# Designs tried in a protein design run: peptides against a protein of PDB entry 3T6J. Part 17

Target 1, 375 residues: chain A of PDB entry 3T6J
Amino acid sequence: PIVESYIGFIESYRDPFGSRGEFEGFVAVVNKAMSAKFERLVASAEQLLKELPWPPTFEKDKFLTPDFTSLDVLTFAGSGIPAGINIPNYDDLRQTEGFKNVSLGNVLAVAYATQREKLTFLEEDDKDLYILWKGPSFDVQVGLHELLGHGSGKLFVQDEKGAFNFDQETVINPETGEQIQSWYRSGETWDSKFSTIASSYEECRAESVGLYLCLHPQVLEIFGFEGADAEDVIYVNWLNMVRAGLLALEFYTPEAFNWRQAHMQARFVILRVLLEAGEGLVTITPTTGSDGRPDARVRLDRSKIRSVGKPALERFLRRLQVLKSTGDVAGGRALYEGYATVTDAPPECFLTLRDTVLLRKESRKLIVQPNTRLE
Target 2, 372 residues: chain A of PDB entry 3T6J as posed
Amino acid sequence: PIVESYIGFIESYRDPFGSRGEFEGFVAVVNKAMSAKFERLVASAEQLLKELPWPPTFEKDKFLTPDFTSLDVLTFAGSGIPAGINIPNYDDLRQTEGFKNVSLGNVLAVAYREKLTFLEEDDKDLYILWKGPSFDVQVGLHALLGHGSGKLFVQDEKGAFNFDQETVINPETGEQIQSWYRSGETWDSKFSTIASSYEECRAESVGLYLCLHPQVLEIFGFEGADAEDVIYVNWLNMVRAGLLALEFYTPEAFNWRQAHMQARFVILRVLLEAGEGLVTITPTTGSDGRPDARVRLDRSKIRSVGKPALERFLRRLQVLKSTGDVAGGRALYEGYATVTDAPPECFLTLRDTVLLRKESRKLIVQPNTRLE

## One batch from the design tools (peptide; aimed at target 1 A83 G84 R267 R364)

Design b1_p11_8_s3 (made by RFdiffusion4, then SolubleMPNN; from b1_p11_8, 4 letters changed)
Fold by OpenDDE base, seed 4:
Structure b1_p11_8_s3 (fold): chain B 375 residues (1-375), chain A 11 residues (1-11)
Amino acid sequence: as target 1 above (375 residues)
Amino acid sequence: GSAGEVYPLAP
């Protein structure tokens, strides 16, 4: 077997300022079969990066072929086990040295184990489809999230000698139509500048990339989906995201006006973006469960994903990237915190929905360490 | 960074 491991102070999600890493380590075995799909994705990465909704000037100057491997985790030491990983977490290193991606395949498999009767907040007509395609769609999402989400975009930097990594005279901000007016100075990083929103903001960008690029036929083909199956995978991927945005309310603390999980905050933001798009794309309806207690249903109109959802996400994703690239903390915070704000304002009444989410909260899953042997 | 659902090891 091919064994991979890493150890160190890696993820900063538990630092309120997004700077200090938590000690983490794993030992895993390479899943060769699943890794082959990600290798095909890597082979198309350079082309797919061009499909992202920002100018090449906001993308990395030089494409660096990353590594992408599917891993079955044997041991994971840390506070939480992710489904996928992109490292290093430093944007400057990603730009100049490259990065690695991993999908934790057996972790994903655990996430797929959902009983139909316990599946909350979906219409009955969507449950079977969701159960069927949740796994495959999540593989697509994780792959895109890591490789083309975290692995995309450029930070504009002025080094200690005063040199810029971009042409100040010719590079244009696509949102303003003007020259670049802000950048990262020497010693400034994504986390140091964006601090309290950095982790969640970046996760939101990466998740948005996943949703956006999963619409591309080449992506679905790489993962082995064509025709009606491809459309179902797309639908379930988007449906899963909007559902996750509702579930995210569990991780909001109203009394402290804060979020306790960066990824869930990101998913809520995406839900807000797609709700704002309107036109019946996403609908959340409070209902009464069979037990007579509050419930809710999320509906996604699949026919409007491309016509309504994609353009909305495109605009939002471009703004995220531009603000990140230029180090515009004020603009970035205004944008992100605007969508991350949880109130009880109609029509959504998110604080009321939060009560429903908490009421319908599923039991925490336990992940048990596996064994392997040579037969 | 990481993607997907995060499962805490401790409740």
Scores: peptide ipSAE 0.054, ipTM 0.793, DockQ to the pose 0.666
OpenDDE base, seeds 1, 2, 3, 5: peptide ipSAE 0.046, 0.042, 0.051, 0.042; ipTM 0.780, 0.771, 0.782, 0.775; seed 5 fails the geometry check

Design b1_p11_8_s4 (made by RFdiffusion4, then SolubleMPNN; from b1_p11_8, 3 letters changed)
Fold by OpenDDE base, seed 2:
Structure b1_p11_8_s4 (fold): chain B 375 residues (1-375), chain A 11 residues (1-11)
Amino acid sequence: as target 1 above (375 residues)
Amino acid sequence: ATAGEVYPLAP
């Protein structure tokens, strides 16, 4: 077998300022069969980057072919095991040197163990479809999230010599219609400027890229889905995201007005964006469970994903990227914290829904170190 | 990185 490993101060999710990495490491075995799908995605990456909702001037100047491998984890030392990884976590290095992507396949497999009777917050009519396509749709989402989410976009930089990596006279901000008025100075990074929102904001951008690009037929074809199957994968991917946005409330602490998990905060923000789109795209309905206690149902209108959801996500995703590229911390913070705010305001009553989420909370899944066999 | 349903372990 092909063995891969990494070790060091890599992920900064546990740092409130997004700067200090946690010491972690893993040893994993390459899954050749699953890696083949991600290799096909890499082969299409340069073309798919052009489908993202920002001008080429806000994208990387030069495409650098990354690695993408599916791995089965044997040992992981750290506070949490991700489903996917994009490294290095420095935008400047991603732009100039390239990056590597991995999918932790056996981590994803643990998430697939869902019992229908325990599946919360979904309509009964969606449960079988959700169970069937959760795994495949999540493979699509992880691939897009890592490769085209974290692997996309350009930071505008003025170097130590005063030179810009963009043409100040010709590059136009698509949100304002004006020339670029802010950028990263020498020594400034994404994390140093955006600080407390940097990690969650970037995860939100990456998740949004996944939802947006999964609508493209070429993406589904790469993963082997066509016709009705492709549409079901799209539906379940979006449904999973809006459900995750509700589940995310578990990781909000009202007394401290803070989030304890960057990805879940990101998913809540996306839920808020899609709720704001209106038109019956997403509906969260409080209900009473069979036990007589509070429950809830999330409904996504499949027919409105492209007509209502996509345009809303497009506008939001473009704003995220423009604010990131220009280093506009004030604008970025205002936008992101606005959507990340949790109140009990009607009609959603998110604080009340949080009580419901906590009441319906399932036991945490654990990954145990696997054994290998020689057959 | 993407976090699935497997969340960071509470210390």
Scores: peptide ipSAE 0.053, ipTM 0.800, DockQ to the pose 0.448
OpenDDE base, seeds 1, 3, 4, 5: peptide ipSAE 0.071, 0.146, 0.130, 0.048; ipTM 0.804, 0.820, 0.823, 0.794; seeds 1, 3, 4, 5 fail the geometry check

## One batch from the design tools (peptide; aimed at target 1 E11 A83 I85)

Design b1_p12_1 (made by RFdiffusion4)
Pose (drawn by RFdiffusion4):
Structure b1_p12_1 (pose): chain A 372 residues (1-112, 116-375), chain P 12 residues (1-12)
Amino acid sequence: as target 2 above (372 residues)
Amino acid sequence: MYVAGDVYPVAP
């Protein structure tokens, strides 16, 4: 459609429980030139789902060209203006017929060297160069194969299923599936507090995982003297964001104030656990004399160490999502999402530095439409 | 709804 639109109580992020949605609405025009560069990603999107760490039976049944667009926003009502979105928020529809992927083009043009804190003098160069371009990649993957992948196991009214039980097996355990989503049950209704952050974490992780693929970069025009940087800046940005996320964590209440930031911190911790000097947090000192930190990501070890930690992570997340296993989901997540002062990082002590170097986000003014 | 990327506030 020339004009794209949508509205309702949709994103569930701000409900302390995680079920009730916050009202919003948007009207934006579809840009053509930048969309083809996405519709391409849609065309070849079919294959990639099978590259995911879980078998094809643990994935959605068919596939689709649901849609991927680039929208110049006219009116976005509500609290915030996301870079990209995958909707509608009803999972059943995501599997049965389809969903949509939205990359807002003109919001980007808004959001783009001393404020590059927690990086090094190198780095921030590659950051300034490849951040913008890589942003499209991460978004495309986050939206398309982030939430586009995965399958829910639901018990329909009768004792039957939405799938064949005897032929499905859990790779982690080896047994046959003992858990699932029963009638009326949904992602939020079960995982609740964690559902948003958990799902987002999965999407971003698939983001990096498939951001390691030559094809996708060929779609975005990255290869050779190019294919490097973008991937690096992407991962580096992920780990840095994992550091900045401490600001949005409330230690007194032992509570996270956001899904994305928390998820990013979790991915950071998983990478730190992979060890092998791949990632480091150094309690440095800024030129101003105050405290500071430098995030160190060895790029040569990206495929040899980091990737395994990823696909094992995604495999677990997805496995627990399909069977709807909350116990394992939390135990696997809230454990990774835990914030403590234990070395050799001391995140409780780092958080202060993160707050000192903290940033306050900008405001986006919007135009109106007068009726003549 | 699932959001990809950063979210920016709307100006009053």

Design b1_p12_1_s1 (made by RFdiffusion4, then SolubleMPNN; from b1_p12_1 with Y2F)
Fold by OpenDDE base, seed 3:
Structure b1_p12_1_s1 (fold): chain B 375 residues (1-375), chain A 12 residues (1-12)
Amino acid sequence: as target 1 above (375 residues)
Amino acid sequence: MFVAGDVYPVAP
């Protein structure tokens, strides 16, 4: 078997300022079959990057072909086990030196094992489809999230010598129509500038890339989905995201006005964006469960994903990228914290919904590290 | 990094 491992100060999610990495490590075995799908995705990455909703001037100057491998984790030491990894976590290095992606396949498999009778917040008509396609759609989402999410976009930089990595005279901000007015100076990084929102903001960008690009037929084909199956995978991927946005409320602490999980905060933000799009795309309906206690249902109108959802996500995703590229902390914080704010304002009444989410909370799954043997 | 919320611990 092919064994991969890493060890060191890797992820900074536990640092409120996003700078200090947690010491962690893993040992894993390569899943060759699933890795082949991700390799095909890598082969299409340069073209797919062009599909992202920002000008080429906001994308990496040079495409650096990364590795992408699916791994089955044997042992993991850390505060939590991710489903996917993109390293290094430094944007400047990603755009100049390259990066590597991994999908932790058996971690994803554990997440797929939800019993139908315990599946919360979905319409009955969606449950079987959701169960059927959650796994495959998640593979798509993770692949896009890591490779084309974290692996996309350019930071505008002025180096220590005063030189810019972009043409100040010709590059135009697509949101303002003006020349670029802000950038990263020498020594400034994504994390140092955006600080408390950096991790969640970046995860939101990556998740949004996944939703946006999963609509592309080539992506579905790479993962082996065509026709009705492809459409179902798309639907379930989007449905999973909006459901996750509701579930995310578990990780919000009202009394502290903070989020305890960067990815879940990101998913809530996406939910807010898609709700804002309106036109019946996403509906959250408070209900009463069979036990007589509060419940809720999330509905996603499949027919409006492309007509309503995609344009809304496109605009939002472009804004995320532009603000990131230009180092516009004020604008970025205003945008992101605006969507990340949880109130009890109608019509959603998110704080009330949070109570419902907590009421319907399932026991957290425990990851048990497996054994392996030679056949 | 991609994390499934139901299997990932809450940050301290």
Scores: peptide ipSAE 0.035, ipTM 0.775, DockQ to the pose 0.264
OpenDDE base, seeds 1, 2, 4, 5: peptide ipSAE 0.034, 0.032, 0.034, 0.033; ipTM 0.768, 0.761, 0.774, 0.762

Design b1_p12_1_s2 (made by RFdiffusion4, then SolubleMPNN; from b1_p12_1 with Y2F D6E)
Fold by OpenDDE base, seed 4:
Structure b1_p12_1_s2 (fold): chain B 375 residues (1-375), chain A 12 residues (1-12)
Amino acid sequence: as target 1 above (375 residues)
Amino acid sequence: MFVAGEVYPVAP
């Protein structure tokens, strides 16, 4: 078997300031069959990067072909088990030296073992479709999230000698129409500048890339989906995200006004963006469960994903990237914290919905280290 | 890193 491992101070999710890495490690075996799909995605990555909603000047100067492998995890040591990984986490290294992507395939398989009768917050008509396609759609989302999410975008930098990695005279900020007015100085990093919002902000950007690019026909073809199946995968991927945004409320602590999970915070932000788009794209309706207690339903209008959802996500995603590239912490914080704020204001009444989410919370799943043998 | 909501948290 082909064995992969990594170890070290890798992820900074447990650092409130997003800077200090937690010691983490895994040992895994390569899944060759699943890796083939991601290899096809890598082969199209350079072209797909051009589909992202920012000018080439905000993308990496040179495309560096990364590795992408699907792994079956044998052992994982850390505070949390990921479904996908993009390393290194330093943007400067990603854009100058390259990066590697992995999908933890057996983790993904376990993640969606939810039984139909326990599946919360979906319309009955969507449940069977969701169960059928949640796995495949998640494979697509993880692949895009890692490779083209975390693997995209450029940081504008002035080095210790005063040299810029961009042309100050010609590069235009697409949001302002003006020349670039802020950048990263020597020694400054994404995490050091954006600090408390850095991890969640980046996850939000990556998740948004996944939703945005999954609409591209080539992406679904790479993963082997065509026709009605491709459309169903798209629908379920978006539906899963808006549902996740509601579920995310579990990880918000009202008393402390903070989030306890970066990815879930990111998903809530995306939900807020799509709700703001309006036009009936996303609807969250409080209901009464069969037990007579509060429940809720999330509805996504499939017909409005491209016409309403995509443009809204495009604008938001571009703004995320521009603020990241220019090191505009004030603007980035204002934008992100605005969408990440949880209040009980109508019409959504998110704090009330949080009570419903907590009421309907399922017991946590346990992942147990597997055994393996040679044949 | 990508973490599914149904997966995280799974560690103690």
Scores: peptide ipSAE 0.047, ipTM 0.784, DockQ to the pose 0.381
OpenDDE base, seeds 1, 2, 3, 5: peptide ipSAE 0.036, 0.034, 0.040, 0.034; ipTM 0.776, 0.770, 0.789, 0.775; seeds 2, 3, 5 fail the geometry check

Design b1_p12_1_s3 (made by RFdiffusion4, then SolubleMPNN; from b1_p12_1 with Y2F V10I)
Fold by OpenDDE base, seed 3:
Structure b1_p12_1_s3 (fold): chain B 375 residues (1-375), chain A 12 residues (1-12)
Amino acid sequence: as target 1 above (375 residues)
Amino acid sequence: MFVAGDVYPIAP
């Protein structure tokens, strides 16, 4: 078998300032069959990047073909086990040197084992569909999240010699209609500038890319879905995201006004964006469970994903990228923290919903890593 | 990094 591993100070999620990496490592075996699907995605990446909602001037100057491999994890040492990875985490290196993507396939497979009777916050009519397509939709989302999410976008930089990596006279900010007025100076990075919101903001951008691009027929075709199956995968992917946004409330600490998990904060932000779009796209309804205690249901109108959801996500995603590219910390913080704010204001009453989420919380799952041997 | 939050809600 083909064995892959990495080790070192890699992820900075545990650093409040987003700078210091946690020591992490894994050993895994390559899944050749699943890797072939991701290789097809890589083959289409250059074209798919053009579908993202920002001008080419805000995208990488040249396409660098990355590796993308599906891995079955044998051992993982760290505070959390991811479903997918994009490394290195330095945007400047991603732009100039390239990057590598991995999907931890057996981690995703464990996530597929959801018991219908324990599945919370979904309408009964959606549960079977959700169980059936959660796995396949996750494969699509992870692939897009890593390759075209983390792997997309350009940072505007002025180097130590004063030279810019963009034409100051011709590049226009699509949000303002003006020339570029801010950028990263020598020594400044995404993490150093955006600090406390950097990790969650970037995860939100990557998740948004996944939702946005999964609507493209070519993406679903690459993963082997056509017709009604493709539409179901899209629906379940979006449904999973809005459900995750509700579940995210578990990781908010009201007393400290902070989030304890970057990805969950990101998913809550996306939920807020899609709720703001209105027109019945997303509805969260407080209910009473069979036990007589508070419950809730999330509903996503399938027929409004393209007409309402996509345009809302497009505008939001473009703003995320433009603010990231220009190093506009003030604008970026205002935008992101605005959507990440949790109050009990109607109609959503998120703090009240948080109590419901905590009440319906399942026990933490433990991942047992196998002992593997050759025969 | 992508994390399946509903199955693996792990705090950093």
Scores: peptide ipSAE 0.037, ipTM 0.780, DockQ to the pose 0.259
OpenDDE base, seeds 1, 2, 4, 5: peptide ipSAE 0.031, 0.033, 0.036, 0.033; ipTM 0.753, 0.766, 0.769, 0.765; seeds 1, 2, 5 fail the geometry check

Design b1_p12_2 (made by RFdiffusion4)
Pose (drawn by RFdiffusion4):
Structure b1_p12_2 (pose): chain A 372 residues (1-112, 116-375), chain P 12 residues (1-12)
Amino acid sequence: as target 2 above (372 residues)
Amino acid sequence: LGNSTAGTYFFD
């Protein structure tokens, strides 16, 4: 469509329980030139799903070209203006017919060297160079194969299923599936507090995982003296964001105030656990004399250590999503999402520095439409 | 149909 639109109570992020949605609406025009660069990603999108750490039976039954667009926003009502979105928010539809992927083109043109805190003098160079371009990649993957992948196991009214039970097996356990989503049950209705952050974490992780693939970069025109940097800046940005996320964590209530930031901290912790000097947090001192920190990500160890930690992670997330296992999901997540002062990081002590170097986001003014 | 989390991406 020339004009793309949508509205309703949709994103569930701001419900303390995680079910009730917050009202919004948007009207934006579809840009053509930048869209083809996405429709390409859609064309070859079929194969990639099978590169995911879980078998094809643990994935959605068919596939689709649901849609991927680049929209210049006219009116976006509500609290915020996301960079990209995958909707509608009803999973059943995501697997039965389809969904849509939206990359808002003109919001980007808005959001783009001393404020590059927690990096090094190198790094921030590659950051300034490859942040913008890599942003499209991460978004594309986050939206398309982030939530585009995965399958829900649901018990239909009768004792039957939406799948064949005797032929499905859990790679972690080896048994046959003993858990699932029953009638009326949904992602938010079960995982609740964690559902948003957990699902987002999975999407971003698939983001990095497939951002390691030559093909996707060939779609975005990155290879050779190019294919490096973008991937690096992407991962580096992910780990740095994992650091900045401390600001949005409330230690007193032992509660996270966001899904994305929390998810990003979780991915950071998983990478830190992979160890092997791949990632480091150093309690440095800024030129101003106040406290500070430097995030160190060894790029040569990206495929040898970090990737395994990823596909093991995604495998577990997805496995627990399909069977709808809350116990394992939480135990696996809230454990990773835990914030403490234990070394050799002391996140409780780091959080202060994160708040000192903290940033306040900008404001995006919007145009109106007068009737003549 | 029940509600589920909308997949969105934000700047970092």

Design b1_p12_2_s1 (made by RFdiffusion4, then SolubleMPNN; from b1_p12_2, 8 letters changed)
Fold by OpenDDE base, seed 4:
Structure b1_p12_2_s1 (fold): chain B 375 residues (1-375), chain A 12 residues (1-12)
Amino acid sequence: as target 1 above (375 residues)
Amino acid sequence: LGPGPTGVFYFT
């Protein structure tokens, strides 16, 4: 078998300031069959990067072909197991040296297991479709999230000698129409500047890239979906995200006004963006369960994903990238914390919905280290 | 797409 491993201070999710890495490691075996799809995605990456909603001046100057592999994890030492990984986590190294992507295939497979009778917050008509396409849509989302999410965008930098990695005279900020007015100085990083919001903000950007690019026909073709199947995968991917945004409320602590999980915070932000788009794209309706207690339903209008959802996500995603590229912490924090704020204001009444989410919470899954044998 | 408190972190 082809064995891969990594070890070290890798992920900073447990640091409130997003800077200090937790020591972790894994040993895994390459899944050759699943890796083939991601290899096709890599082959199209340079072209797909051009589909992202920012000018080429905000994208990496040179495309560096990354690796992308699907892995079956044998052992994982850490506080939690990811579904996908993009490393290194340092944007400067990603820009100059390249990066590697992995999908933890057997971890995703565990996440696919859903019992219909326990599936919360969906309309009955969507449940079978959701169960059928959840797995495939996850593969698409993870691939895009890692490769074209975390693997995209440029940081504007002034080095220790005063040289810029961009032309100050010609590069225009697409949000303001003006020249670039802020950047990263020598020694400044994404995490050091954006601190408490850095991890969640970046996850939100990556998730948004996934939703945005999954609408591109070439992406679904790469993963082997065509016609009605491709449309169903798109629908379920978006539906899963808006549902996740509701589920995210479990990880908000009202008393402390903080989030306990970066990815779930990111998904809530995306939900807020799509709700703000209006026009009936997303609807969350409080209901009464069969037990007579509070419940809720999430509805996504399939016909409005491209006409309403895509433009809203485009504008938001571009804004995320521009603020990241320019190191505009004030603007970035204002934008992100605005969408991440949880109140009980109508019409959504998110704090009330949180009570419903907690009431309907499922038991946590246990992940057990597998055994292997040689044939 | 990092770890979560549930032991598996993508979507529930």
Scores: peptide ipSAE 0.047, ipTM 0.816, DockQ to the pose 0.173
OpenDDE base, seeds 1, 2, 3, 5: peptide ipSAE 0.031, 0.027, 0.030, 0.030; ipTM 0.727, 0.713, 0.731, 0.708; seeds 1, 5 fail the geometry check

Design b1_p12_2_s2 (made by RFdiffusion4, then SolubleMPNN; from b1_p12_2, 5 letters changed)
Fold by OpenDDE base, seed 5:
Structure b1_p12_2_s2 (fold): chain B 375 residues (1-375), chain A 12 residues (1-12)
Amino acid sequence: as target 1 above (375 residues)
Amino acid sequence: LGNSPTGTVYFT
């Protein structure tokens, strides 16, 4: 088998300032079949990047073909095991030197190993579809998230010699219609500037890219989905995201006004964006469970994903990218923290919903080292 | 960057 590993101070999610890496390592075996799908995605990456909702001037100047491999993890040492990885965690290096993408495929099977009767917050009519497609849809999401999420976008930089990596006279900010007024100076990085929101903000951008691009027929074709199956994969991917946004409340600490998980915070933000879009796209309804205690249901209107959801996400995603590219910390923080606030304001009453989420919290999933055999 | 799945997974 083909074995891959990595080790070092890599992920910074446990650093409140998003800068210091946690020591982490894994050993995994290449899944050739799934890797082939990701290679097809890589082959289409340059074209798919053009589908993202920002001008080419906000995208990488040169496309650097990344590596993308699906792995079955054998052992993982760290505080938490991811489903997908994009490294290095330095935007400047990703932009100039390239990057590597990894999908830890067998993690997904464990993460979503929920029995139907214990599946929370979904309508009964959606449960079977969700169970059927949650895995495949997340494969799509992870691929897009890593390759075209984290792998997309340009940072505007002025180097130590005063040279810009963009034309100050001709590049226009699509949000303001004006010339670029802010950028990264020498020594400034994404993490150093955006600090406490950097990780979650970037995850939100990447997740949004996944949702946005999964609507593209070519993406679904690459993963082997066509016709009704493709539409179901799209639906379940979006449904999973809005459900995740609700589940995210578990990871919010009201007393400290703090989020404890970057990806879940990101997913809550996306939920807020899609709720704001209105028009019946997303509905969260408090209910009463069979036990007589509070429950909730999330409904996503499939017919409004493209008409309502996509435009809302497009606008939001563009704003995220523009603020990131320009190093506009004030604007970025205002935008992101605005959507990341958790109050009990109607109609959603998120703090009340949080109580429901905690009440319906699933048992902790445990990952153990697998037993392997030679063929 | 490591994409965490929905929820939290713990090791034994």
Scores: peptide ipSAE 0.151, ipTM 0.834, DockQ to the pose 0.104
OpenDDE base, seeds 1, 2, 3, 4: peptide ipSAE 0.129, 0.137, 0.094, 0.113; ipTM 0.827, 0.852, 0.819, 0.828

